Peptides against a protein of PDB entry 4U39. Designs and how they scored, part 23

Target 1, 302 residues: chain A of PDB entry 4U39
Amino acid sequence: SIKVIGVGGGGNNAVNRMIENEVQGVEYIAVNTDAQALNLSKAEVKMQIGAKLTRGLGAGANPEVGKKAAEESKEQIEEALKGADMVFVTAGMGGGTGTGAAPVIAQIAKDLGALTVGVVTRPFTFEGRKRQLQAAGGISAMKEAVDTLIVIPNDRILEIVDKNTPMLEAFREADNVLRQGVQGISDLIATPGLINLDFADVKTIMSNKGSALMGIGIATGENRAAEAAKKAISSPLLEAAIDGAQGVLMNITGGTNLSLYEVQEAADIVASASDQDVNMIFGSVINENLKDEIVVTVIATG

## One batch from the design tools (peptide; aimed at target 1 A271 S272 M280 I281)

Design b2_p14_4_s4 (made by RFdiffusion4, then SolubleMPNN; from b2_p14_4, 7 letters changed)
Fold by OpenDDE base, seed 2:
Structure b2_p14_4_s4 (fold): chain B 302 residues (1-302), chain A 14 residues (1-14)
Amino acid sequence: as target 1 above (302 residues)
Amino acid sequence: MKLFDFHVGVYRPK
């Protein structure tokens, strides 16, 4: 089974976005220290952590409270994650609950033998230096607790949205990028497509790989596959080029008109931009809601 | 020559 655990406010917003976009084949778990915020989750499983420590009032933007809250609730987290083959831990880093609890939850998942993937955001620079410093500490702790850690730099989202985009929409786009990171992997396993991967292939690419980068490209028209692939490997979300990546996971999603040739063309472009000895796996997904659009998601590890 | 195994979605460098 695949489980997605949203941790704190940002993680739970991302989980809500996943549910709203009908990301299938995964079980959703919402975790928070704030009981009121947790009640707004659309997840089937809702877990309040640190009930004794916080009394449901949240972590007060303190990562140490988030950490202790997850430690208090360890047995409940273990029971909720039990039997998962794969666990996605999603959080907005820089806050109290997400920053502190996500590494603890990730370690619990890993200790249970699940393939543990972190999908987290760095805060925007405008959220202030304190959040950036807290996020850096939380990301460092996540790196030790996961098999693969996808870090989304929120400031790079400002490069893909209009300059006039309201701050609230920039946060919604961060939730959407978190969704794309999870869905880009989960669909390859859980959703029927032209090319489906087994879980063992994904495990080979993602096990003990450390930090990963994610690029996304979207295009339409006759060369849409090539254009989407080129946009993915040059995505502003990539903090570095993928040319040194030891592993690459590519998802290509298209409408009912997605051809095997388009999948091959995209895979060739991504492979050619990667290391010569790269271990690359790719899959293709049919999304009937995509008309003429192709979406290429690239996750580069190593 | 790059070989793609499209059955399993694996890229193997030659």
Scores: peptide ipSAE 0.040, ipTM 0.542, DockQ to the pose 0.154
OpenDDE base, seeds 1, 3, 4, 5: peptide ipSAE 0.037, 0.008, 0.000, 0.031; ipTM 0.599, 0.384, 0.284, 0.608; seed 5 fails the geometry check

Design b2_p14_5 (made by RFdiffusion4)
Pose (drawn by RFdiffusion4):
Structure b2_p14_5 (pose): chain A 294 residues (1-190, 197-206, 209-302), chain P 14 residues (1-14)
Amino acid sequence: SIKVIGVGGGGNNAVNRMIENEVQGVEYIAVNTDAQALNLSKAEVKMQIGAKLTRGLGAGANPEVGKKAAEESKEQIEEALKGADMVFVTAGMGGGTGTGAAPVIAQIAKDLGALTVGVVTRPFTFEGRKRQLQAAGGISAMKEAVDTLIVIPNDRILEIVDKNTPMLEAFREADNVLRQGVQGISDLIALDFADVKTIMKGSALMGIGIATGENRAAEAAKKAISSPLLEAAIDGAQGVLMNITGGTNLSLYEVQEAADIVASASDQDVNMIFGSVINENLKDEIVVTVIATG
Amino acid sequence: AEFVKFFENRDELR
């Protein structure tokens, strides 16, 4: 019983993307103050929060509103979250609802005893001061409210994509990366949560590599451990979760080769949750998701 | 080739 909660617009897209990618084994909840944007969620559960406060008009990039909106819907949320063994709280930070409401929601989930993993994007630098400041104040609050907070620095999306990809695609990739963050874990729980719990505090950074071809597992792992999303050296990590995903042609040679690359770059005595998952929709593509905690 | 495991160290993983 793991629930992925998209909070605000940032999470709304990630949840959509997760659903679009047919990420299995999770119950999705899209939570928004913005009734219009919420009705775009592909989530079976659409929770409008702050209906009294925002009248479906959203939080206006005011985290305080997203918060008060979440506090207003404190009871509706717990109801939706009860029975969750694990709650992914996925949101865009810098907004109102995502920045405000996610900590309220993630804290509720944490109090409910669920393993609360918040997976959020820090706004692109270009989103400006307000976005940066509010997320910082927001990311700070997400850390106090989750067991593990995987923070995806959107600015690093721009290092990864072609220098000329339009902004729309840059935001889109942030959504996928958020999806890639949650799927990277949720695919490994589809298992004693104390395992993953022992891996889940402090902040967390993740990396992704995607590769195709003859030497792809290593190419993917190398790209994953060195990825711009992953801002710090992995040897600094106390715990590392590794996810290897490929087609039905995923060999153990490829799997361990990538595991060896991730392992050698981690501390020797590191705790590790490692999985490889077959995605039939993949052909020659392979995706290594690496999440370091410490 | 599909699995999920927990390892306390690299030697266990290898």

Design b2_p14_5_s1 (made by RFdiffusion4, then SolubleMPNN; from b2_p14_5, 5 letters changed)
Fold by OpenDDE base, seed 1:
Structure b2_p14_5_s1 (fold): chain B 302 residues (1-302), chain A 14 residues (1-14)
Amino acid sequence: as target 1 above (302 residues)
Amino acid sequence: ASFVKFFKSKEELR
């Protein structure tokens, strides 16, 4: 089974976005120290952590409180994650609960033998220096606790949205990028396409790889496959080139009109941008909702 | 810092 665990406010917003977009083949768990915020989750499983420590009032933007809250609730987390083959831990880094609890939860998942993937955001620069410093500490702790950590730099989201985009919409886009990161991987396992990957293929690329970057490209029209692939490898979310990556995971998602030729064309573009010795795997996914769109997701590991 | 070691900067791809 695949489980997605949203940790704290940002993680739970991302989980809500995943549920709203009908990401299939995954179980959702919402974790928070704030009981009121947790009640707004759409997840089937809702877990309040650190009830004794916080009394449901949240972590007060303190990562140490988030950490201790997860430690207090270790047994409940273990029970919720038991039997998972893969666990996604999603959080907005820089806060109290997400920053502190996500590494603890990730370690629990890893200790249970699950392939543990972190999908986290760095805060926007406008959220202030304190959040950036807290996020850096949380990301460092996550790296030690996961098999792969996908880090999304929120400031790079500002490059893909309109300059007049309201602050609230920028956060919604961050939630959407987190969704895309999880879905881009989970669909390769859970949603059949023209080229299917198994869990073992994904595990080979993602097991004990440390940090990862994600690029996304979307295109329509006659050259949509090539355009989507080029956009993915040139994505602002890629803080570095995919050249030098030890592993590349590629998802090519299209509608029912997705051709094998388009899949191959997209894969060849990404392969040509990668090192010759890279371990690259790619899968295709059919999503009937995309109609004429192709979405290429690239995850570079190493 | 460790992440930058394995990836060429986006500027170097231009």
Scores: peptide ipSAE 0.000, ipTM 0.357, DockQ to the pose 0.037
OpenDDE base, seeds 2, 3, 4, 5: peptide ipSAE 0.000, 0.000, 0.013, 0.000; ipTM 0.330, 0.363, 0.422, 0.339; seeds 3, 4 fail the geometry check

Design b2_p14_5_s2 (made by RFdiffusion4, then SolubleMPNN; from b2_p14_5, 4 letters changed)
Fold by OpenDDE base, seed 1:
Structure b2_p14_5_s2 (fold): chain B 302 residues (1-302), chain A 14 residues (1-14)
Amino acid sequence: as target 1 above (302 residues)
Amino acid sequence: ASFVKFFKSRAELR
């Protein structure tokens, strides 16, 4: 089984976005220290952590409170994650609950033997220096607790949205990018396509790889496969901050009109951008909700 | 090395 656990406000917003987009083949768990915020989750499983510590009033933007809250609720987290083959831990780093609890939850998943993938955001620069410093600490802790950590720099989302985009919409786009990261991987396992991957294939690329970057490309028209692949490898979300990608995971998603030729063309573009020694795997997914669009997701691991 | 090449390709496409 695949489980997605949203941790804190940002993680739960991302989980809500995943549910709204009908991401298939995954179970959703919402975790928070704020009981009122947790009630707004669309997840089937809602877990309040640190009830004794916080009394449901949240972590007060303190990562140490988030950490202790997850530690208090360890047994409940273990029970909720038991039997998962894969666990996605999603959070917005820089807050109290997400920053502190996500590493603890990830470690619990890893200790249970699940392939543990973090999909997290760095805060926008406008959220202030304190959040950025807290996020750096949380990301460091996540790296030790996961098999792969996908880090999304929110400031790079501003490069792909309109300059007039309201702040609230920029956060919604961050939630959407988190969704795309989870779905780009989970669909390779859960959703059939022209070229199917199994869980073992994904595990070979993602096990004990540390940091990862994600690129996304979307295109339509006659050259949509090539354009989507080029956009994915040129994505602003891919920052040169990680040395040594050991693997590439590629998802080519299209509608029912997706051709094998388009899949091959997209894969060849990504392969040409990669070193010959890179272990690249790619899968295709058919999404009936996509009409003329192709979505290419590239995850560089290492 | 592979990561550097991947990023170079990105830069060339921008």
Scores: peptide ipSAE 0.000, ipTM 0.425, DockQ to the pose 0.046
OpenDDE base, seeds 2, 3, 4, 5: peptide ipSAE 0.006, 0.000, 0.000, 0.000; ipTM 0.474, 0.383, 0.267, 0.361; seeds 2, 5 fail the geometry check

Design b2_p14_5_s3 (made by RFdiffusion4, then SolubleMPNN; from b2_p14_5, 4 letters changed)
Fold by OpenDDE base, seed 1:
Structure b2_p14_5_s3 (fold): chain B 302 residues (1-302), chain A 14 residues (1-14)
Amino acid sequence: as target 1 above (302 residues)
Amino acid sequence: ASFVKFFKSREELR
């Protein structure tokens, strides 16, 4: 089984976005120290952590409170994650609950033997220096607790949105990018396509790889596969080139008209941009909600 | 630190 656990406000917003976009084949868990915020979650499983410590009033933007809250609720977290083959831990780093609790939850998942993937955001620069420093500490702790940590730099989202985009929409886009990171991997396992991957294939690329970057490309038209692949490898979300990655996981998602030729064309472009010795795996996914669009997601590890 | 070593910065690709 695949479980997605959203931790704190940002993680829970991402989980809500995943549910709204009907990401299939995963179980959703919402975790928070704020009971009121937790009630707004669409997840089937809602877990309040640190009830004794926080009394449901949240972590007060203190990562140490988030950490202690997860430690207090360790047994409940273990029970909720038990039997998972794969666990996605998603959070917005820089806050109290997400920053402090996500590493603890990730370690619990890893100790249970699940392939543990973090999908987290760095805060926007406008959120202030304190959040950036807290996020850096949380990301460092996550690296030790996960098999792979996908870090999304929120400031790079500003490069893909309109300059006049309201702040609230920028956060919504961050939630969407978190969704895309989880879905781009989970669909390879859970959703049939032209080229199927199994869990073992994904595990070979993601197990004990540390930090990862994600690129996304979307295109339409006659050359949509090539364009989507080129956009993915040049994505603003990639803080670095795919060149030098030890592993590459590629998802090519299209509608029912996705051809094997398009899949191969996209894969060849990503391979050509990667090192010759890279361990690259790629899968295709059919999403009936996609009409003429192709979505290419690239996860570069190592 | 290890991740930064293997990826060329976008500025170097330009």
Scores: peptide ipSAE 0.000, ipTM 0.348, DockQ to the pose 0.035
OpenDDE base, seeds 2, 3, 4, 5: peptide ipSAE 0.000, 0.000, 0.007, 0.000; ipTM 0.354, 0.370, 0.312, 0.381; seeds 2, 3, 4, 5 fail the geometry check

Design b2_p14_6 (made by RFdiffusion4)
Pose (drawn by RFdiffusion4):
Structure b2_p14_6 (pose): chain A 294 residues (1-190, 197-206, 209-302), chain P 14 residues (1-14)
Amino acid sequence: SIKVIGVGGGGNNAVNRMIENEVQGVEYIAVNTDAQALNLSKAEVKMQIGAKLTRGLGAGANPEVGKKAAEESKEQIEEALKGADMVFVTAGMGGGTGTGAAPVIAQIAKDLGALTVGVVTRPFTFEGRKRQLQAAGGISAMKEAVDTLIVIPNDRILEIVDKNTPMLEAFREADNVLRQGVQGISDLIALDFADVKTIMKGSALMGIGIATGENRAAEAAKKAISSPLLEAAIDGAQGVLMNITGGTNLSLYEVQEAADIVASASDQDVNMIFGSVINENLKDEIVVTVIATG
Amino acid sequence: SVLEFRVAKAKDFL
């Protein structure tokens, strides 16, 4: 019983993307103060929060409103989260609802005893000061409210995509990366949570590599461990979760080769949760998701 | 489908 909660617009898209990618084994909850944006969620459960406060008009990039909105809906949320063994709280930080509400929601989930993993994006630098400041204040709050917070620096999306990809696609990729963050774990739980719990505090950074071809598992792993999303050296990690996903042509040669690359770059006595998952919708593509904690 | 799953030390992957 793992629940992925998209909070605010940032999470709304990630949840959509996850659903679009048919990520299995999770119950999705889209939570928003913005009734209009929420009605775009492909989530079966659409929770409008702060209905009394925001009247479906959203939080206006005011985290305080997203917070008060979440506090207002404190009871509605717990009801939706009860029974969750694990809650992914996925949101965009810098907003109102995502920045405000996610900590409230993730804290509720944490109090409910669920393994609360918050997976959020820090706003692109270009989103400006307000976005940066609010997320920083928000990411700070997400850390206090989750067991593990995987923070995806959107600015690093721009290093990854072609220098000329339009902004719209840059935001879109942030959504996918958020999805890639949650799927990277949720695919490994579809298992004693104390395992993953022991891997889940402090902040967490993740990396992704995608590759195709003859030498792809290594190409993907190398790209994953060196990825711009992954800002710090993995040898600094106390725990590392590795996810290898490929087509039905995923060989153990490829799997271990990528595992060897990720392992050698990690500490030797590191705790690791490693999985490889077959995605029939993949052909020659292989995706290594690496999440380091410490 | 899961092809391989482990909870182990990094040295055990080498």

Design b2_p14_6_s1 (made by RFdiffusion4, then SolubleMPNN; from b2_p14_6, 7 letters changed)
Fold by OpenDDE base, seed 5:
Order: sequence, then C-alpha cells, then structure tokens
Structure b2_p14_6_s1 (fold): chain B 302 residues (1-302), chain A 14 residues (1-14)
Amino acid sequence: as target 1 above (302 residues)
Amino acid sequence: MILLYKVTKAKDLL
C-alpha cells in the first residue's frame, strides 16, 4: 500500500490539493500540532501530534516543538504507517510542525521498512531569513531520514508564474508542484496499467538515493510531446542538469488522444539528456481531463 | 486510465 502523509500547514495544504485532484491508489494522512488547522484537512485519517506538549495550539514556528510533538506521538504514527510499502512525507519547510516533525515521521516510516520519499518545499526568499535557516536544518534532517528527497525551490516557481501572480497563488502553485511530485511517482505504482511496474524496480531507483531533482513540462499542439519533454529537462525547478543522474522516473500524462509515438518521442528526449547508463522508469498515464495537453514529469535521482 | 511502463537504460531507448 502507498500512504501520503502531510505534515504541518504546508503538507496538509498539499494533501488537500492531491485529494481535490483525485490522486488515486493512495491513503491520505494529515498530521498537525494545530487542531483547528487539522480539522480543515480533507484527509480520511487526521492525527493531532504532541497534544500534551502543544495542547493543539501548534508549534509556534519552532522546529524543536514540531520534533518533540512527533516523538510524543511516535506509537500513533507507527500504527498509522503500519503495512505501507511506500510512504510519501510532504511538508513546507521553514515552519514549526513541518520542519520538525517531517524528519521524525520519515524515520518512523523507514524503520517500518517502507520506501520513504520526502517531497518538500524550500520557503520563498520573501518569507525571510529565519524561515530559510529553519528549512535548511529540516531539509538536512529529512535527507538522513528518507530514501529519496525531492526539494522544491519555491523561488523557482516565480520563474514559471506570471510576475503579477498574487502571493496566495504562488503558495497554491507550490502546493500543486508538491502534488505533481507525489502523483508523478504514485501513478507509476498504484494505477493498474497494461504493464505493471515491479515495486522492486521503483525501490532500486529510489532506495538510498538522497536528493532528487524534479522537472515539469507542459505543452500543446503538434509537437507537444517533444516540447513538454524539453521543458521538463530544462525546467526552472531543476537546480542542476539531469545528465549525471543514476536514475530517472518519467511520467507522461496526456488525454485519450496520447499516442504511442508521442510517448516514445518524449522518452527519447529525456533519455538523450540523461547518462547513457542511467536506469530509467517511464510510464504513460491517460487523464481524460487533459484535452490537448501533455504533462511530462521527470524525477532524477543519484 | 491506461498505463504503460518500461524499465530500461537510456542507451536502450536511443
């Protein structure tokens, strides 16, 4: 089974966005120290952590309170994660709960023997130096606690949105990018296909790989597959090129008109931008809500 | 929803 655990405000917003976009084949868990914020979660499973420590009033933007809250609730987290083959831990880094509790939750998932994937954001530069420093510490702790860590640099979202985009829409786009990172992987595993991936193949590419990079490309028109693939490998979300990556996961999502030729063309472009000996998993997904659009998601590991 | 999966090396796609 696959579980997605949203940790703190940003992680819970991302989980809500996943549920709203009908990301299938996963169980959703919302975790927070703030009981009022947790009540707004759409997740089926809602867990208040650190009830004795925080009294449901949140972590006060202190990562040490978030950490201690997860440690207080360890047995409850273990029971909620039990029997998962894979666990996604999603959080907005720089806050109290997400930054402090996400590494603890990730370690619990890993100790249970689940393939543990972190999908987290760096705060925008405008959130201030304190958020950036807290995020850096939390990301370092996440890296030690997960098999693979995808870090979304929120400042790079400002390169893909309009310059007049309101701050609230920039945060919604960060939640959407977190969704795309989780869904891009979970669809490859959880959705029955013509050819099912062996979970062992995913485990080979993602186990103990450390930091991963994510690129996204969207295009329409006659060359949409090639354009989407080129945009994915040159995505502003990539902090580096994918040419040195030991593993690549590629998801090609299109409408009912997605052709085998378009899937192959996109795969060849991503393969050509990767190491010659790279282990690549690619999957194609038909989303009936996509008309003439193709979405290519690339996750580079190693 | 139809999913097609392939595990390969980049050199086997080119």
Scores: peptide ipSAE 0.065, ipTM 0.685, DockQ to the pose 0.780
OpenDDE base, seeds 1, 2, 3, 4: peptide ipSAE 0.035, 0.061, 0.042, 0.026; ipTM 0.692, 0.689, 0.506, 0.540; seeds 2, 3 fail the geometry check

Design b2_p14_6_s2 (made by RFdiffusion4, then SolubleMPNN; from b2_p14_6, 5 letters changed)
Fold by OpenDDE base, seed 5:
Structure b2_p14_6_s2 (fold): chain B 302 residues (1-302), chain A 14 residues (1-14)
Amino acid sequence: as target 1 above (302 residues)
Amino acid sequence: MILEFKVTKAKDLL
């Protein structure tokens, strides 16, 4: 089974966005120290952590409180994660609960023998230096606690959105990018396809790889597959080029008119931008709501 | 280079 656990405010917003977009084949868990915020979750499983420590009043933007809250609730987290083959841990880094609790939850998932993937955001520079410093510490702790860590640099979202985009919409786009990171992987595993990938192959690419990069490309028209692939490998969300990546997960999503030629063309472009010995898993997803659009998601590991 | 391929259907990816 695949479980997605949203940790703190940003992680729970991302989980709500995943549920709203009907991401299939996964179980959703919402975790927070704030009981009022947790009540707004759409997840079937809602877990208040650190009830004795925080009394449901949240972590006060202190990562040490978030950490201790997860440690207090360890047995409850273990029971909620039990029997998962894969666990996604999603959080907005720089806050109290997400920054402190997400590494503890990730370690619990890993200790249970689940393939543990972190999908987290760096705060925007405008959220201030304190958030950035807290996020750096939380990301370092996440890296040690997961098999693969996808880090979304929120400042790079400002390069892909309109300059007039309200701050609230920039946060919604961060939640959407977190969704795309989880869904791009979960669809490769959980959704029954015409061709099923072995979970062992995904595990080979993602186990003990540390930091991963994510790129997204969207295009339309006659060359849409090639353009979407080129945009994905040059995405502002990539903190570096993928040329050294030993493992790549690629999801190619299109409408009912998506051709096998377009899938192959996009795969060849991404492979050519990767290491010569790259291990690439690529999935083709048909979204009936997509008209002429192709979306390419690339996750580079190693 | 190893390539693995999966075809899936999703209703609401975007």
Scores: peptide ipSAE 0.024, ipTM 0.584, DockQ to the pose 0.095
OpenDDE base, seeds 1, 2, 3, 4: peptide ipSAE 0.011, 0.011, 0.008, 0.020; ipTM 0.495, 0.460, 0.327, 0.537; seeds 1, 3 fail the geometry check

Design b2_p14_6_s3 (made by RFdiffusion4, then SolubleMPNN; from b2_p14_6, 6 letters changed)
Fold by OpenDDE base, seed 5:
Structure b2_p14_6_s3 (fold): chain B 302 residues (1-302), chain A 14 residues (1-14)
Amino acid sequence: as target 1 above (302 residues)
Amino acid sequence: MILKFEVTKAKDLL
């Protein structure tokens, strides 16, 4: 089974966005130290952590409180994660709960023998230096606790949105990018597509790989596959080129008109931009909601 | 048609 655990405010917003977009074949768990915020979760499983420590009042933007809250609730987290083959841990880094609890939850998942993938955001520069420093510490702790850590640099979202985009919409786009990172992997395993990957193949690419980069490309029209692939490998979300990656995971999602030729054309573009000796897996998914759009997601590891 | 592709190297896709 695949479980997605949203940790703190940002992680729970991302989980809500996944549920709203009908991401299938996964179980959702919402975790928070704030009981009021947790009540707004759409997840089937809702877990308040650190009830004795925080009394449901949240972590006060302190990562050490978030950490201790997860440690207090370890047995409850273990029971909720039990029997998962794969666990996604999603959080907005720089806060109290997400930054402190996400590494603890990730380690619990890994100790249970699940393939553990972190999908987290760096805060925007405008959230201030304190958030950036807390996020750096939390990301370092996540890297040690996961098999693969996808880090979304929120400042790069400002390069893909309009300059007049309200701050609230920039945060919603961060939640959407977190969704795309989880869905781009989970769909390859859980959703029947043109190409289905075995969980063993995903495990080969993602086990003990450390940090990963994600690129996304969306296009329409006659050259949509090639354009989407080119946008994915040149995505502002990539902090580096994919040519140095030890492994690449590619998802090609399209409507019912997605052709085998378009899948091959997109795969050839991503392969040509990668190291010749890179281990690459690719999958294709049919999403009837995309109509004439193609979405290419590239995850580079190593 | 379900195509399963194994883990391959980029050079084997070209």
Scores: peptide ipSAE 0.027, ipTM 0.599, DockQ to the pose 0.528
OpenDDE base, seeds 1, 2, 3, 4: peptide ipSAE 0.019, 0.019, 0.022, 0.015; ipTM 0.560, 0.514, 0.496, 0.486

Design b2_p14_6_s4 (made by RFdiffusion4, then SolubleMPNN; from b2_p14_6, 4 letters changed)
Fold by OpenDDE base, seed 1:
Structure b2_p14_6_s4 (fold): chain B 302 residues (1-302), chain A 14 residues (1-14)
Amino acid sequence: as target 1 above (302 residues)
Amino acid sequence: MILLFKVAKAKDFL
């Protein structure tokens, strides 16, 4: 089974966005130290961590409280993650609960033998230096606790949204990018393909790879597949080019009019931007909610 | 929902 665990406020907002977008074939778990915030989760499984430590009042933006809260609730986390083949740990880094608890939860998933993927955000620069420093410490701890860590730099979201975008919408776009990172991988596994990916192939590309980069490209009209692929490999979300990656996961999502030619054209562009010996997994997804739009998600590992 | 998956090396497309 595939489990998505949202940790703290940012992780829970991302999980809510995944549920609202009907991401299929995954089980959702919301984790928080704030009981009132946890009640707003749409996840089926809601877990309050550190109930003795925090009394449900949250972590006070302290990562050490988030860490100790997850350690207090270790047995409950183990029970909730038991039997998962894959675990996505999603969080907004820089806060108390997400920054402190996400590495502990990721380590628990990894110790249970699940393929453990972190999908986390760096805070916007406007959230202040304290959040950036806390996020850096939490990202370092996540790298040790996961098989693959996708880090989304929120400041790069400002390059893909309108300059007049309200701050609340910029946070919703961060939640959407977290959704795209999880869904881009989960659709490759959870959705029946004409060629079933062996979960062993996903494990080969994602196991013990450390930090990964994610690019997203969206296009419509003529040459939409080529444009979406070019936008994905040149995405502002990529902190580096994908040419040095040991592995690439590519998802091509389109409407019922997505052609095999468009899938091939997009795959050829991503392959041409990658190392010749890179292991590439690609999948194509038909989403009936996408009419004329193609979405390409590229995840570069290693 | 129809999915096409392929495991390939990048060189299989070059």
Scores: peptide ipSAE 0.032, ipTM 0.662, DockQ to the pose 0.763
OpenDDE base, seeds 2, 3, 4, 5: peptide ipSAE 0.024, 0.009, 0.025, 0.027; ipTM 0.569, 0.465, 0.560, 0.590

Design b2_p14_7 (made by RFdiffusion4)
Pose (drawn by RFdiffusion4):
Structure b2_p14_7 (pose): chain A 294 residues (1-190, 197-206, 209-302), chain P 14 residues (1-14)
Amino acid sequence: SIKVIGVGGGGNNAVNRMIENEVQGVEYIAVNTDAQALNLSKAEVKMQIGAKLTRGLGAGANPEVGKKAAEESKEQIEEALKGADMVFVTAGMGGGTGTGAAPVIAQIAKDLGALTVGVVTRPFTFEGRKRQLQAAGGISAMKEAVDTLIVIPNDRILEIVDKNTPMLEAFREADNVLRQGVQGISDLIALDFADVKTIMKGSALMGIGIATGENRAAEAAKKAISSPLLEAAIDGAQGVLMNITGGTNLSLYEVQEAADIVASASDQDVNMIFGSVINENLKDEIVVTVIATG
Amino acid sequence: SAFDKIKNKVVILD
């Protein structure tokens, strides 16, 4: 019983993208103060929060509103989260709802005893000062409210995509990356949570590599461990979760070769959760998701 | 190998 909660617009998209990618084994909850944006969620459960406070008009990039909105819906949320063994709280930081509400929601999930993993994006630098400041204040709050917070620096999306990809696609990729963050774990729980719990505190950074071809598992792993999303050296990690996903042509040669690349770059005595998952919708593509904690 | 040298790991092959 693992629940992925998209909070605010940032999470709304990630949840949508997860659903779009048919990520299995999770119950999705889209939570928003913005009734209009919420009605776009492909989530079966759409929780409008702060209905009394925001009247479906959203938080206006005011984290305080997203927070008061979440606090207002404190009871509705627990009801939705009860029974969750694990809650992914996915949100865009810098906003109002995502920045405000996610900590409230993730804290509720944490109090509910669920393994609370917050997976959020720090706004692009270009989103400006307000976005940066609020997320920083927000990411700071997400850390206090989750077991593990995987923070995806959107600015690093721009290093990854072609220099000329339009902004719309840059935001879109941030959503995918958020989805890639949650799927990278949720695919490994579809298993004693104390395992993953022992891997889940402090902040966490993740990396992704996608490759195709003859030498792809290594290409993917190398890209994953070196990826701009992954800002710090993995040898600094106390725990590392590795996810290898490929087509039905995923060989153990490829799997271990990528595992060897990720392993050699990690500390030798590192705790590790490693999985490889077959995605029939993949052909020659292979995706390594690496999440380091420490 | 480098991966085999890791003393504590959970391996999931799905």

